# Peptides against a protein of PDB entry 5EFW, part 4

Target 1, 141 residues: chain A of PDB entry 5EFW
Amino acid sequence: TTLERIEKNFVITDPRLPDNPIIFASDSFLQLTEYSREEILGRNARFLQGPETDRATVRKIRDAIDNQTEVTVQLINYTKSGKKFWNLFHLQPMRDQKGDVQYFIGVQLDGTEHVRDAAEREGVMLIKKTAENIDEAAKEL

## One batch from the design tools (peptide; made by RFdiffusion4, then SolubleMPNN)

Design b1_p8_5_s2 (from b1_p8_5 with T1I T5S)
Fold by OpenDDE base, seed 1:
Structure b1_p8_5_s2 (fold): chain B 141 residues (1-141), chain A 8 residues (1-8)
Amino acid sequence: as target 1 above (141 residues)
Amino acid sequence: IFDRSPAL
């Protein structure tokens, strides 16, 4: 599918299912997080959180989901092996033709380093553009 | 507690 050809770190979640589980994960996302597809699909993405994950930042993500809005944040996530990485993360709703939210698209920057200033702005532009590409491709879901 | 927030 066109979706599978997008070589970026991303997931798609289904807020219409209990606990908004991941229903699609890109190959690069699996590589980044060190999880298999089987370990990720059907789970809420909160399993990537850990001791140093800022709870206020997580609340911003939660609020965006509840309000069906987009959000861009940077937070500490953990790989399966317990390695920390900075996740520059963009989330946005994918809506159907009626305007109802079908899915959420979550996109991560390829790098694992904390980004600031110009680099952060560039990263944000990239992940937002990627999210739009995913939105178009995911219409086939 | 229902938490829809991802860790991402």
Scores: peptide ipSAE 0.104, ipTM 0.762, DockQ to the pose 0.055; fails the geometry check
Fold by OpenDDE base, seed 5:
Structure b1_p8_5_s2 (fold): chain B 141 residues (1-141), chain A 8 residues (1-8)
Amino acid sequence: as target 1 above (141 residues)
Amino acid sequence: IFDRSPAL
């Protein structure tokens, strides 16, 4: 599919289902997080949080979902094996023709280190652009 | 109330 051709780390979640589960995950995302597709689909992405994940940052993500807005944050996540990585993350709603939220798109920057300054700005631009590409691809389905 | 926040 067009979605499968997007070679970036991303997921699509369904807020219309209980607990906003992941309904699509890119191959790159699976590689990054060390999970299989079967382990990911149908679950809320919170399982990637751990002891050093900043709770205030998680709250910003929650608020964005509740308010049906976009957000960009950087937080610590954990792979299946327990390896920590810094995740520059962008989340935005995907809306239908009526303006109602159908899905959320979550995009993760390539790399596992905390980024700052120019590198962070460039990363933010990249993941936002990727989210727009995913939005367009998903509309074709 | 469910926490709908992703980890990523």
Scores: peptide ipSAE 0.111, ipTM 0.768, DockQ to the pose 0.055; fails the geometry check
Fold by OpenDDE base, seed 4:
Structure b1_p8_5_s2 (fold): chain B 141 residues (1-141), chain A 8 residues (1-8)
Amino acid sequence: as target 1 above (141 residues)
Amino acid sequence: IFDRSPAL
């Protein structure tokens, strides 16, 4: 599918299901996080959080979900092996033709590191652009 | 009830 051809780190979640589970994950996302697809489908993405994940940043993500808005943040996540990484993350709702939220798109920067200033702005632009591409491709879901 | 906050 067109969606599967997007070579970026991303997930799609379903807020209409209990706990907003992941319903799609790109191959790159699986590689980044060191999980198999079977391990993450049907789960809330919070399994990537750990001791050093900033709770205030997580609350920003929660608020965006609750308010059905987009958000861009950086937060500490953990791979399956327990390795910490900085995740530059963008989330936005995917809406149907009536304007109702069907899914959320979550995009992570390729080769994610803790980025600042111009590098952060560039990364944000890239992941937002990617999210728009996913939105278009995922209309077939 | 549900914590809908993802890490991503």
Scores: peptide ipSAE 0.101, ipTM 0.760, DockQ to the pose 0.057; fails the geometry check
Fold by OpenDDE base, seed 3:
Parts: C-alpha cells; structure tokens; sequence
Structure b1_p8_5_s2 (fold): chain B 141 residues (1-141), chain A 8 residues (1-8)
C-alpha cells in the first residue's frame, strides 16, 4: 500500500530540516483541518494549536521528538475556520536500516470528540496500527 | 530556541 492509498488522518514530518516541517499530509487530514496542501507543506504543525491547547501536552510531544521516542496524547486543535476538535494523536519515529531517525509519523483518530476508557484504548490501538502501516508504505517510496 | 513539536 502506498501512502496516498491510506485513508486515515496523518502527516509525515522531517526532523532533519529546520523546525521539523510537514513534508506529507493525507487527503483526510487536509479535509479535517480545512487547509490546502500548499498551506501545510513546509510548516511546523503547531499552527493547529490555539488558546485551549494544553501546553503540558504539547511539551510531551516536544520531548518525544527530542528523545526520538513515540508518544500518544489527546489535545485540542483548531481548523482553519477556528473550529475546535479533540485530537487523539500518536507520534512515532521512522528509522532507516541503520536505526537513524529519518522522519516522524503523526496519526490522528477520526472524529472530533474527546474519547475515554474502552473507546480511547480502541482508538490508541487503531492509530498505532495505522502508524505501522504508514511506516511500511513509506519504505516503498 | 523555537518549539519543534507538532500540534497533531
């Protein structure tokens, strides 16, 4: 499966470039966030943050990038029109054959509501599995 | 320096 065939909300970022910009965004992600591809590519994804985005949660994402680890969180994001949504988000590094980090994969669960308990556990499993599918698809590029 | 974290 190629990246373009994965019908989920995701981006790929390049931590080797200044400010870890988005280098790929799925069509579903563009639809969710109400941005065009041209508006997103080359930018750090922080433009989705706003007044109610929890700063401690953002710091967890930053720490995961700095430490080259995976993280799963829920946070408030904003569409281009200013609509708030809850983002169940999973981030993990994509590594080369030597084990060096090349990219980060970011996957967002479908839906805009905060999820808890069993629904959260199921959502986490789904977005983690999606991230693995993206990792495998990206190796074919 | 500036924040490298995504909002996703």
Amino acid sequence: as target 1 above (141 residues)
Amino acid sequence: IFDRSPAL
Scores: peptide ipSAE 0.107, ipTM 0.763, DockQ to the pose 0.053; fails the geometry check

Design b1_p8_5_s3 (from b1_p8_5, 3 letters changed)
Fold by OpenDDE base, seed 2:
Structure b1_p8_5_s3 (fold): chain B 141 residues (1-141), chain A 8 residues (1-8)
Amino acid sequence: as target 1 above (141 residues)
Amino acid sequence: IFDRSAAL
């Protein structure tokens, strides 16, 4: 599918199901996080959080989901093996023709470092553009 | 990521 051809780190979640589970994960996301597809599908993405994940940043993500808005943050995530990485993360709702939220799209920047200034701005532009491409591709399914 | 739980 067109969605499967997007070679970026992303997931799609279903907020209409209990606990907003992941319903799609890209191959690159699986590689980044070191999980299999079977380990991820049907679960809430909070399993990427750990001891050094900033709780205030996680609250911003939760608030965006509850309010059905987009958000962009940087947070510490952990791979299956316990490796820490900085995740520049963008979240946005995917809406149907009526304007109702059907899914959320989550995009992770290619990289594991905390980014600032011009590099952060560039990364934000990239992950937002990627999210729009995913939104359009998912409409074809 | 994507946490909707009341607790973290």
Scores: peptide ipSAE 0.064, ipTM 0.758, DockQ to the pose 0.058
Fold by OpenDDE base, seed 5:
Structure b1_p8_5_s3 (fold): chain B 141 residues (1-141), chain A 8 residues (1-8)
Amino acid sequence: as target 1 above (141 residues)
Amino acid sequence: IFDRSAAL
């Protein structure tokens, strides 16, 4: 599908299901996080958080979901093996023709480093553009 | 990322 051809780290979640589970994950996301598709589908993505994940940043993500808005943050995440990485993360709602939220799109930058300045701005532009591409691809399904 | 307690 067009969605499957997007070679970026992303997930799609369903807020209409209990606990907003992951319903789609890109191959790149699986590689980044070291999980299989079976291990993550149907789960809330919080399993990527760990001891050094900033709780205030997590609250920003939660608030964006609750308010049905977009957010862009950087936070520490953990792979299945426990490896830490910096996740430059963008989240946005995908809405239907009525304007109701159907899904959330989550995009992660390819890198594992904390990015700043120009690199951060470039990364933000990239993941936002990717989210728009996912939104369009998902509408075609 | 997407928890009402937020994930990723």
Scores: peptide ipSAE 0.103, ipTM 0.784, DockQ to the pose 0.063; fails the geometry check
Fold by OpenDDE base, seed 4:
Structure b1_p8_5_s3 (fold): chain B 141 residues (1-141), chain A 8 residues (1-8)
Amino acid sequence: as target 1 above (141 residues)
Amino acid sequence: IFDRSAAL
């Protein structure tokens, strides 16, 4: 599919299901997080959080989901093996023709370093553009 | 990443 051809780190979640589970994950996302597709489909993406994940940043993500808005944050996530990485993360709703939220798109920067200043701005632009591409491709779902 | 747990 067109969606499967997007070679970026991303997931699609379904807020209409209990606990907003992951319903799609890119191959790159699986590689980044060290999980198999079977291990993550049907689960809420909170399994990437750990002891050093900033709770205030997590609340920003939750608020965006509840309010059906977009958000961009940088937070510590953990791989399956327990390795910490900085995740520059963008989330936005995917809406139907009526304007109702069908899914959320979550995009992660390809890098795992804590990015700042110009590099962060560049990364934000990239993951936002990626989210728009996913939104267009995901209309086939 | 996506935390919608009833903790709020």
Scores: peptide ipSAE 0.055, ipTM 0.753, DockQ to the pose 0.059
Fold by OpenDDE base, seed 3:
Structure b1_p8_5_s3 (fold): chain B 141 residues (1-141), chain A 8 residues (1-8)
Amino acid sequence: as target 1 above (141 residues)
Amino acid sequence: IFDRSAAL
């Protein structure tokens, strides 16, 4: 599919199912996180959190999902092997033609380091643009 | 209640 050809770190979740599980993960996301597709599909993405993940930042993500809004944050995530990485993360709802939320799109910046200032602004623009491309491609779901 | 916080 067109969606499968997007070479970026991203997932799609289904808020209409219990616990908003991941229903799609890109190959790059699997490589970044060190999980297989079978280990990820059907699970809530919270398994990437760990001891140093900021709980206030996690609450911002939860609030955005509950309110059906977009959010952009940076947070500590963990790979399957337990390696920490900084995740510049953008989340937005995917809506149908009637305006109803179908999915959430989550995009992670390429790389594993904390970004600031001009680099952060550039990264935010990139992941937002990527989310719009995913939204267009996900119409095939 | 289910924690919907996707750590992405």
Scores: peptide ipSAE 0.111, ipTM 0.761, DockQ to the pose 0.056; fails the geometry check

Design b1_p8_5_s4 (from b1_p8_5 with T1V T5S)
Fold by OpenDDE base, seed 4:
Structure b1_p8_5_s4 (fold): chain B 141 residues (1-141), chain A 8 residues (1-8)
Amino acid sequence: as target 1 above (141 residues)
Amino acid sequence: VFDRSPAL
């Protein structure tokens, strides 16, 4: 599918299901996080959190989901092996023709570095653009 | 209540 051909780190979640589980994960996302697709699908993405994940940043993500809005943050995530990485993350709702939220699109920057200033702005632009591409491609879901 | 907060 067109969606599967997007070579970026992303997931799609279903807020209409209990606990907003991941229903799609890109190959790159699996590689980044060191999980298999089977290990991820049907789970809430909170499994990427760990001891050093900033709880206030997590709350921003929660608020965006609850309010059905987009958010962009950087937070510490952990791979399956326990490796810490900085995740520049963008989340936005995917809406149907009536404007109702069907899914959330989560995009992670290709790099794992903590980015600031111009590099952060560039990364944000990239992941937002990617999210729009995913939104268009995911209409087939 | 479910914690719907992802880390993604």
Scores: peptide ipSAE 0.125, ipTM 0.772, DockQ to the pose 0.055; fails the geometry check
Fold by OpenDDE base, seed 2:
Structure b1_p8_5_s4 (fold): chain B 141 residues (1-141), chain A 8 residues (1-8)
Amino acid sequence: as target 1 above (141 residues)
Amino acid sequence: VFDRSPAL
């Protein structure tokens, strides 16, 4: 499918199911996080959090989901093997023809350090554009 | 309260 051809780090979640589980994950996301598809489908993405993940940043993500809004943040995540990475993360709702939220799209830009200034702006533009491409591709399914 | 936030 067109969705499967998007070679970026992303997931799609279903907020209408208990605990907003992941219902789709890109191959790149699986490679980044070191999880199999079977290990993550049907689970909430919080398994990527760890000791140094900022709780206030996590609350910003939760608030965006509850309010059905988009958010862009940077936070520390952990791979299955326990490796830390900085995640420039963008989340936005995917809406149906009535305007109701059906899914959330999460896009990840991984790095070894917190990005600032021009590098951050460039990363934000990239992940937002990616999210829009995913939104359009998902409508074709 | 149920934490629905992804960690991504």
Scores: peptide ipSAE 0.130, ipTM 0.778, DockQ to the pose 0.053; fails the geometry check
Fold by OpenDDE base, seed 1:
Structure b1_p8_5_s4 (fold): chain B 141 residues (1-141), chain A 8 residues (1-8)
Amino acid sequence: as target 1 above (141 residues)
Amino acid sequence: VFDRSPAL
């Protein structure tokens, strides 16, 4: 599918299902996080959090989901093996033609390092653009 | 009773 051909780190979640589970994950996201597709599909993405994940940042994500808005943050996530990485993360709702939220699109920068200043701005632009591409491709879902 | 907040 067009969605499957997007070579970026992303997930799609379904807020209409219990606990807003991941329903799609890109191959690159699986590679980054060291999880198989079977291990993450149907789960809430909170399993990527760990000891150094800033709870205030997580709350910003939660608020965006609850309010059905977009958010961009940078937070520490953990791979299956316990390796921490910086996740420059953009979340936005995917709406149907009626304006109702169908899914959330979560996009992460390709790099795992903390980004700042100009590099962060460039990364944000990239992941936002990617999210828009995913939104268009995900119309097939 | 569920946390909708992901890490990603």
Scores: peptide ipSAE 0.125, ipTM 0.776, DockQ to the pose 0.057; fails the geometry check
Fold by OpenDDE base, seed 3:
Structure b1_p8_5_s4 (fold): chain B 141 residues (1-141), chain A 8 residues (1-8)
Amino acid sequence: as target 1 above (141 residues)
Amino acid sequence: VFDRSPAL
């Protein structure tokens, strides 16, 4: 599918199902996080959080989902092997033609360090553009 | 209430 050809780190979740589970994950996302597709489909994405993940940042993500809005944050995530990485994360709702939320799109830019200033702004522009491309491709779902 | 926050 067109969606499967997007070579970026992303997931799609279904807020209409209990606990907003992942229903799609890109190959790059699986490689980044070291999980198989079978290990993550049907689960809430919170399994990437760990001891150093900032709870206030996680609450911002939760609030965005509850309010059906977009959000962009940086937070610590963990691979399956326990390796920490900084995740510049963008989340936005995917809506139908009537404006009703169908899915959430989550896009990740991974890094060994927290990005700042111009590098952060550039990363934000990139992941937002990626989310728009996913939104267009996901119309095939 | 379930935690709906993604871990990304």
Scores: peptide ipSAE 0.124, ipTM 0.776, DockQ to the pose 0.055; fails the geometry check

Design b1_p8_6_s1 (from b1_p8_6, 4 letters changed)
Fold by OpenDDE base, seed 2:
Structure b1_p8_6_s1 (fold): chain B 141 residues (1-141), chain A 8 residues (1-8)
Amino acid sequence: as target 1 above (141 residues)
Amino acid sequence: VLETSKFE
């Protein structure tokens, strides 16, 4: 499918199901996080959080989901093996033709360090553009 | 290490 051909780190979740589980994960995302597809599908994405993940930043994500809005943040996440990484993360709702939220799209930028200033702005533009591409491709879901 | 953040 067109969605499967997008070579970026992303997931799609279903807020209409209990606990907003992941229903799609890109191959790159699996490689990044070191999880198998079977380990991820059907679960809430909170398993990427750990001791040094800023709780206030997580609350921003929660608020965006509850309010059905988009958000862009940077936070510490952990791979399955416990490795920390800075995640420049963009989340936005996917709406149907009636305007109702069907899914959420989560996009993660590749990086080992916290990005700032111009680099951050560039990364934000990239992941937002990616999210729009996913939105169009995901109409096949 | 690549960057990712996720939901609650």
Scores: peptide ipSAE 0.038, ipTM 0.685, DockQ to the pose 0.048; fails the geometry check
Fold by OpenDDE base, seed 1:
Structure b1_p8_6_s1 (fold): chain B 141 residues (1-141), chain A 8 residues (1-8)
Amino acid sequence: as target 1 above (141 residues)
Amino acid sequence: VLETSKFE
């Protein structure tokens, strides 16, 4: 789809389905994670986690989903081949006209290193802006 | 090829 080909790293999940599975993934996200679209769609995004993924950070993501709020964190993720990368990750709910949560938008900034200070702030602004753009583009879902 | 998100 047009949405899936947006040149940013992102996924859209459906919390109304069992286990909040990924229902859309951008081409760049697939390239980043080294998974095919078929391997990702229908799965919870937790498959990106691994041994060095901080559990407390994961809990922050879970809490945001449960509370239907947005969150921004950095965590270790793994590609299909087992390559580690630091994921500056932003998650926010996509709401319908009534204000009910319809989907979640997850945006990833790919980096080999943990970003700090000004670089982190810049990255956060970028992924948040991206999420807003995706929200607008995905309203037809 | 860098940085991806994890959910839950």
Scores: peptide ipSAE 0.042, ipTM 0.683, DockQ to the pose 0.050; fails the geometry check
Fold by OpenDDE base, seed 4:
Structure b1_p8_6_s1 (fold): chain B 141 residues (1-141), chain A 8 residues (1-8)
Amino acid sequence: as target 1 above (141 residues)
Amino acid sequence: VLETSKFE
């Protein structure tokens, strides 16, 4: 399966560029967030945050990036039109053969509802699996 | 979604 054929919400960012910009966004991600590809490529994904986005949760994302680790969180994001949605989000580094971080993979759960308990665990498993699929497919980048 | 900047 090629990267472009993965029918999930995800982005790939490049931490080796200033401000770790988005370098790839899936069609589903664009649909979810109501942005065009041209609007988001080259930008840091923080544009999805807004007034009710939990700052502590954002810090967890930042820490994971800084430490080059994976993290899974659920946070309020905003579409282009300003609609709030709950985003179950998983981020993990993509490493090269030497073990160096090349990219970050960000996966967003399908749907916009806040999930809890078993549903959240199921969602986490799904987006983590998706991230692994993306990792494998993106080796061709 | 992502807070990816080390400077912000």
Scores: peptide ipSAE 0.038, ipTM 0.697, DockQ to the pose 0.061; fails the geometry check
Fold by OpenDDE base, seed 5:
Order: structure tokens, then sequence, then C-alpha cells
Structure b1_p8_6_s1 (fold): chain B 141 residues (1-141), chain A 8 residues (1-8)
């Protein structure tokens, strides 16, 4: 399966470039966030944050990137028009054959409300599975 | 549904 065939909300970033910019964004992600591909590519994904985005949660994401580990969190993000939504987000590194981090995969669950309990667990499983599919597809390129 | 990457 190619990246283009994965019909989920996701981005791929390049930590080897300054400020870890987005280098790939799915069509669904663009629709969700209300940005064009041109507006997204080459930028750090922090533009999705806003006034009500929990800073402690953001720090968890930053730490995961710095430590080259995966993380799953739920935080408030904003569309281009300023609409708030709850983003159940999973981030994980994509490693090359030598084991070095090549990219980061970010997956966002569809939803506008904070999910809890069983719904959250189910969502986490879904976005993690999606991340694995993306990893596999990207390595085939 | 509003989804965005939560990087940094």
Amino acid sequence: as target 1 above (141 residues)
Amino acid sequence: VLETSKFE
C-alpha cells in the first residue's frame, strides 16, 4: 500500500531538516485542518496549537521528538478558520535500515470532542495501527 | 471532524 492510498489523517515530518517540517500530508488531514497542501508543507506542525492547547501536553510531544520515541496524547488543536477540535494524536519515529530516525509519523483521529474510556482506547489502537501502515508504505517508496 | 498534527 502506498501513502496516497491511506485514507486517514496523517503527516510525515523530517527531523533532519531545520524545525522538523512537514514533508507529507494526507488529503484528509488537509480537509480536517482547512489548510492547503502548499500552506502545510515545509512548516512545523505547531501552527495547529492555540490558546486552549495544553502546554504540558505539547511538552510531551516535544520530549518524544527529542528522545526519538513514540507518544500518544489528546490535545486541543485549531483549524485555519480558528475552529477548536480535540485531536487524539499519535507520534512515532520511522527508522531506516541502520536504526536511525529518518522521519516522524503523526496520526490524528477523526473527531471534534474529547474521547474517554473505551472510545479512547479504541481510538488509540486505530491511530497506532494507522501509523504502522504508514511506516510500511513509506519504506516501500 | 477537525484533525491537526499536534507537533510542538
Scores: peptide ipSAE 0.037, ipTM 0.683, DockQ to the pose 0.051; fails the geometry check

Design b1_p8_6_s3 (from b1_p8_6, 3 letters changed)
Fold by OpenDDE base, seed 3:
Structure b1_p8_6_s3 (fold): chain B 141 residues (1-141), chain A 8 residues (1-8)
Amino acid sequence: as target 1 above (141 residues)
Amino acid sequence: VLETEKFK
């Protein structure tokens, strides 16, 4: 599909199912997090969190989902092997023709380091553009 | 709730 051809780190979740589980994960996302597709699908993405993940930042993500809005944050995540990485993360709703939320799109920057200043602004622009590309690709399914 | 330490 067009969706599976997008060579970026991303997931799609379904808020209409209990606990808003991941229903699609890109190959790059699996490589980054060190999980298989079978280990990811059907689970809430919170399994990436750990001891050093900032709880206030997680609450910002939760609030965006509850309010059906977009958000961009940086937070500590963990791979399957326990490796820490900084995740510059963008989340936005995918809406149908009536404006109702069908899915959420989550995009992660390719890098694993904390980004600041101009590099952060550039990263934000990139992941937001990627989210729009995913939104378009998903509509073709 | 998408809550990755990268999402969630």
Scores: peptide ipSAE 0.055, ipTM 0.744, DockQ to the pose 0.055; fails the geometry check
Fold by OpenDDE base, seed 1:
Structure b1_p8_6_s3 (fold): chain B 141 residues (1-141), chain A 8 residues (1-8)
Amino acid sequence: as target 1 above (141 residues)
Amino acid sequence: VLETEKFK
């Protein structure tokens, strides 16, 4: 499987560059967020946050990045036009052969509604599986 | 997705 063939919402970021910028975004992610590729590549993904984005949830993401671990959360994000959506988000590090973090993979559920209970569990399983597929496909990056 | 500290 190649990275470009993964038809899910995801980004890849490079923590080795200043401010951990997005270096890859799937077509679906661009469609969801209403941004062009040029508008988001090279930027930190924080631009998706806004007034109703929970600060504590953002801190969980930050902590996962700092600790080089995975995390799964739901948070409010905003499209370019200002539309709010719930982002069921999974983040995990992509490591090299030495075990050092090269990239982070961020995956989002296809839907934009807040998910709970069984739907949340199913969504989490899906985005985690997607992250593993991305990890395998992106080994050549 | 992959949002670090504070919303920018």
Scores: peptide ipSAE 0.055, ipTM 0.744, DockQ to the pose 0.055
Fold by OpenDDE base, seed 4:
Structure b1_p8_6_s3 (fold): chain B 141 residues (1-141), chain A 8 residues (1-8)
Amino acid sequence: as target 1 above (141 residues)
Amino acid sequence: VLETEKFK
């Protein structure tokens, strides 16, 4: 599918299901996080958080979900093996024709290092553009 | 990555 051809790190979640589970994960995302598709689908993405994940940053994500808005943050996540990585993460709602939120799109930057300044701005632009591409691709499914 | 609750 067009969606499956997007070679970026991303997930799609369904807020209409209990606990807003992941319903789609890109191959790159699986590689990044070291999980299989079976291990991820149906779960809330919070399993990527760990001891050093900043709780205030997580709250920003939660608020965006609750308010049905977009947010871009950078936070520590953990792979299945317990390896820490910095995740530049963009979240935005995908709305239907009526304007109701249907899904959330989560995009992760390809790099795993903490990015700052110009590199962060570039990464933000990239993941936002990627989210828009996913939005369009998903609407055609 | 993200922290969510039940959709309200």
Scores: peptide ipSAE 0.057, ipTM 0.736, DockQ to the pose 0.099
Fold by OpenDDE base, seed 5:
Structure b1_p8_6_s3 (fold): chain B 141 residues (1-141), chain A 8 residues (1-8)
Amino acid sequence: as target 1 above (141 residues)
Amino acid sequence: VLETEKFK
């Protein structure tokens, strides 16, 4: 599948199901987070958050989901083993031909540090482009 | 409501 060939960190969630669970996770995402696919599918991705995850940033994500808009943020996430990493994250809705939201696409920058300035801008461009590629690939399914 | 990875 074209979707499966995208070698980036990403998930797809289904907001039409209770608690907006992950329905697809890339191999890279699994490697980054140290989870198996079976451990992730069917769950809300909040399990990546932990003590140092900024709640205000999480609220921005929640608001974007509620409003069916896109958002880009950086926040602390945790691997299965409890290792902290900075996640430059982009989320956007995937809409059908009627304009209704079918899924959300979440893309994570492949990095562990908080990125700033030019590096942040570059990372944002990359993850946004990746999200568009995922959107296109998923529509072909 | 929902805030997953950053998603939950």
Scores: peptide ipSAE 0.054, ipTM 0.748, DockQ to the pose 0.056; fails the geometry check

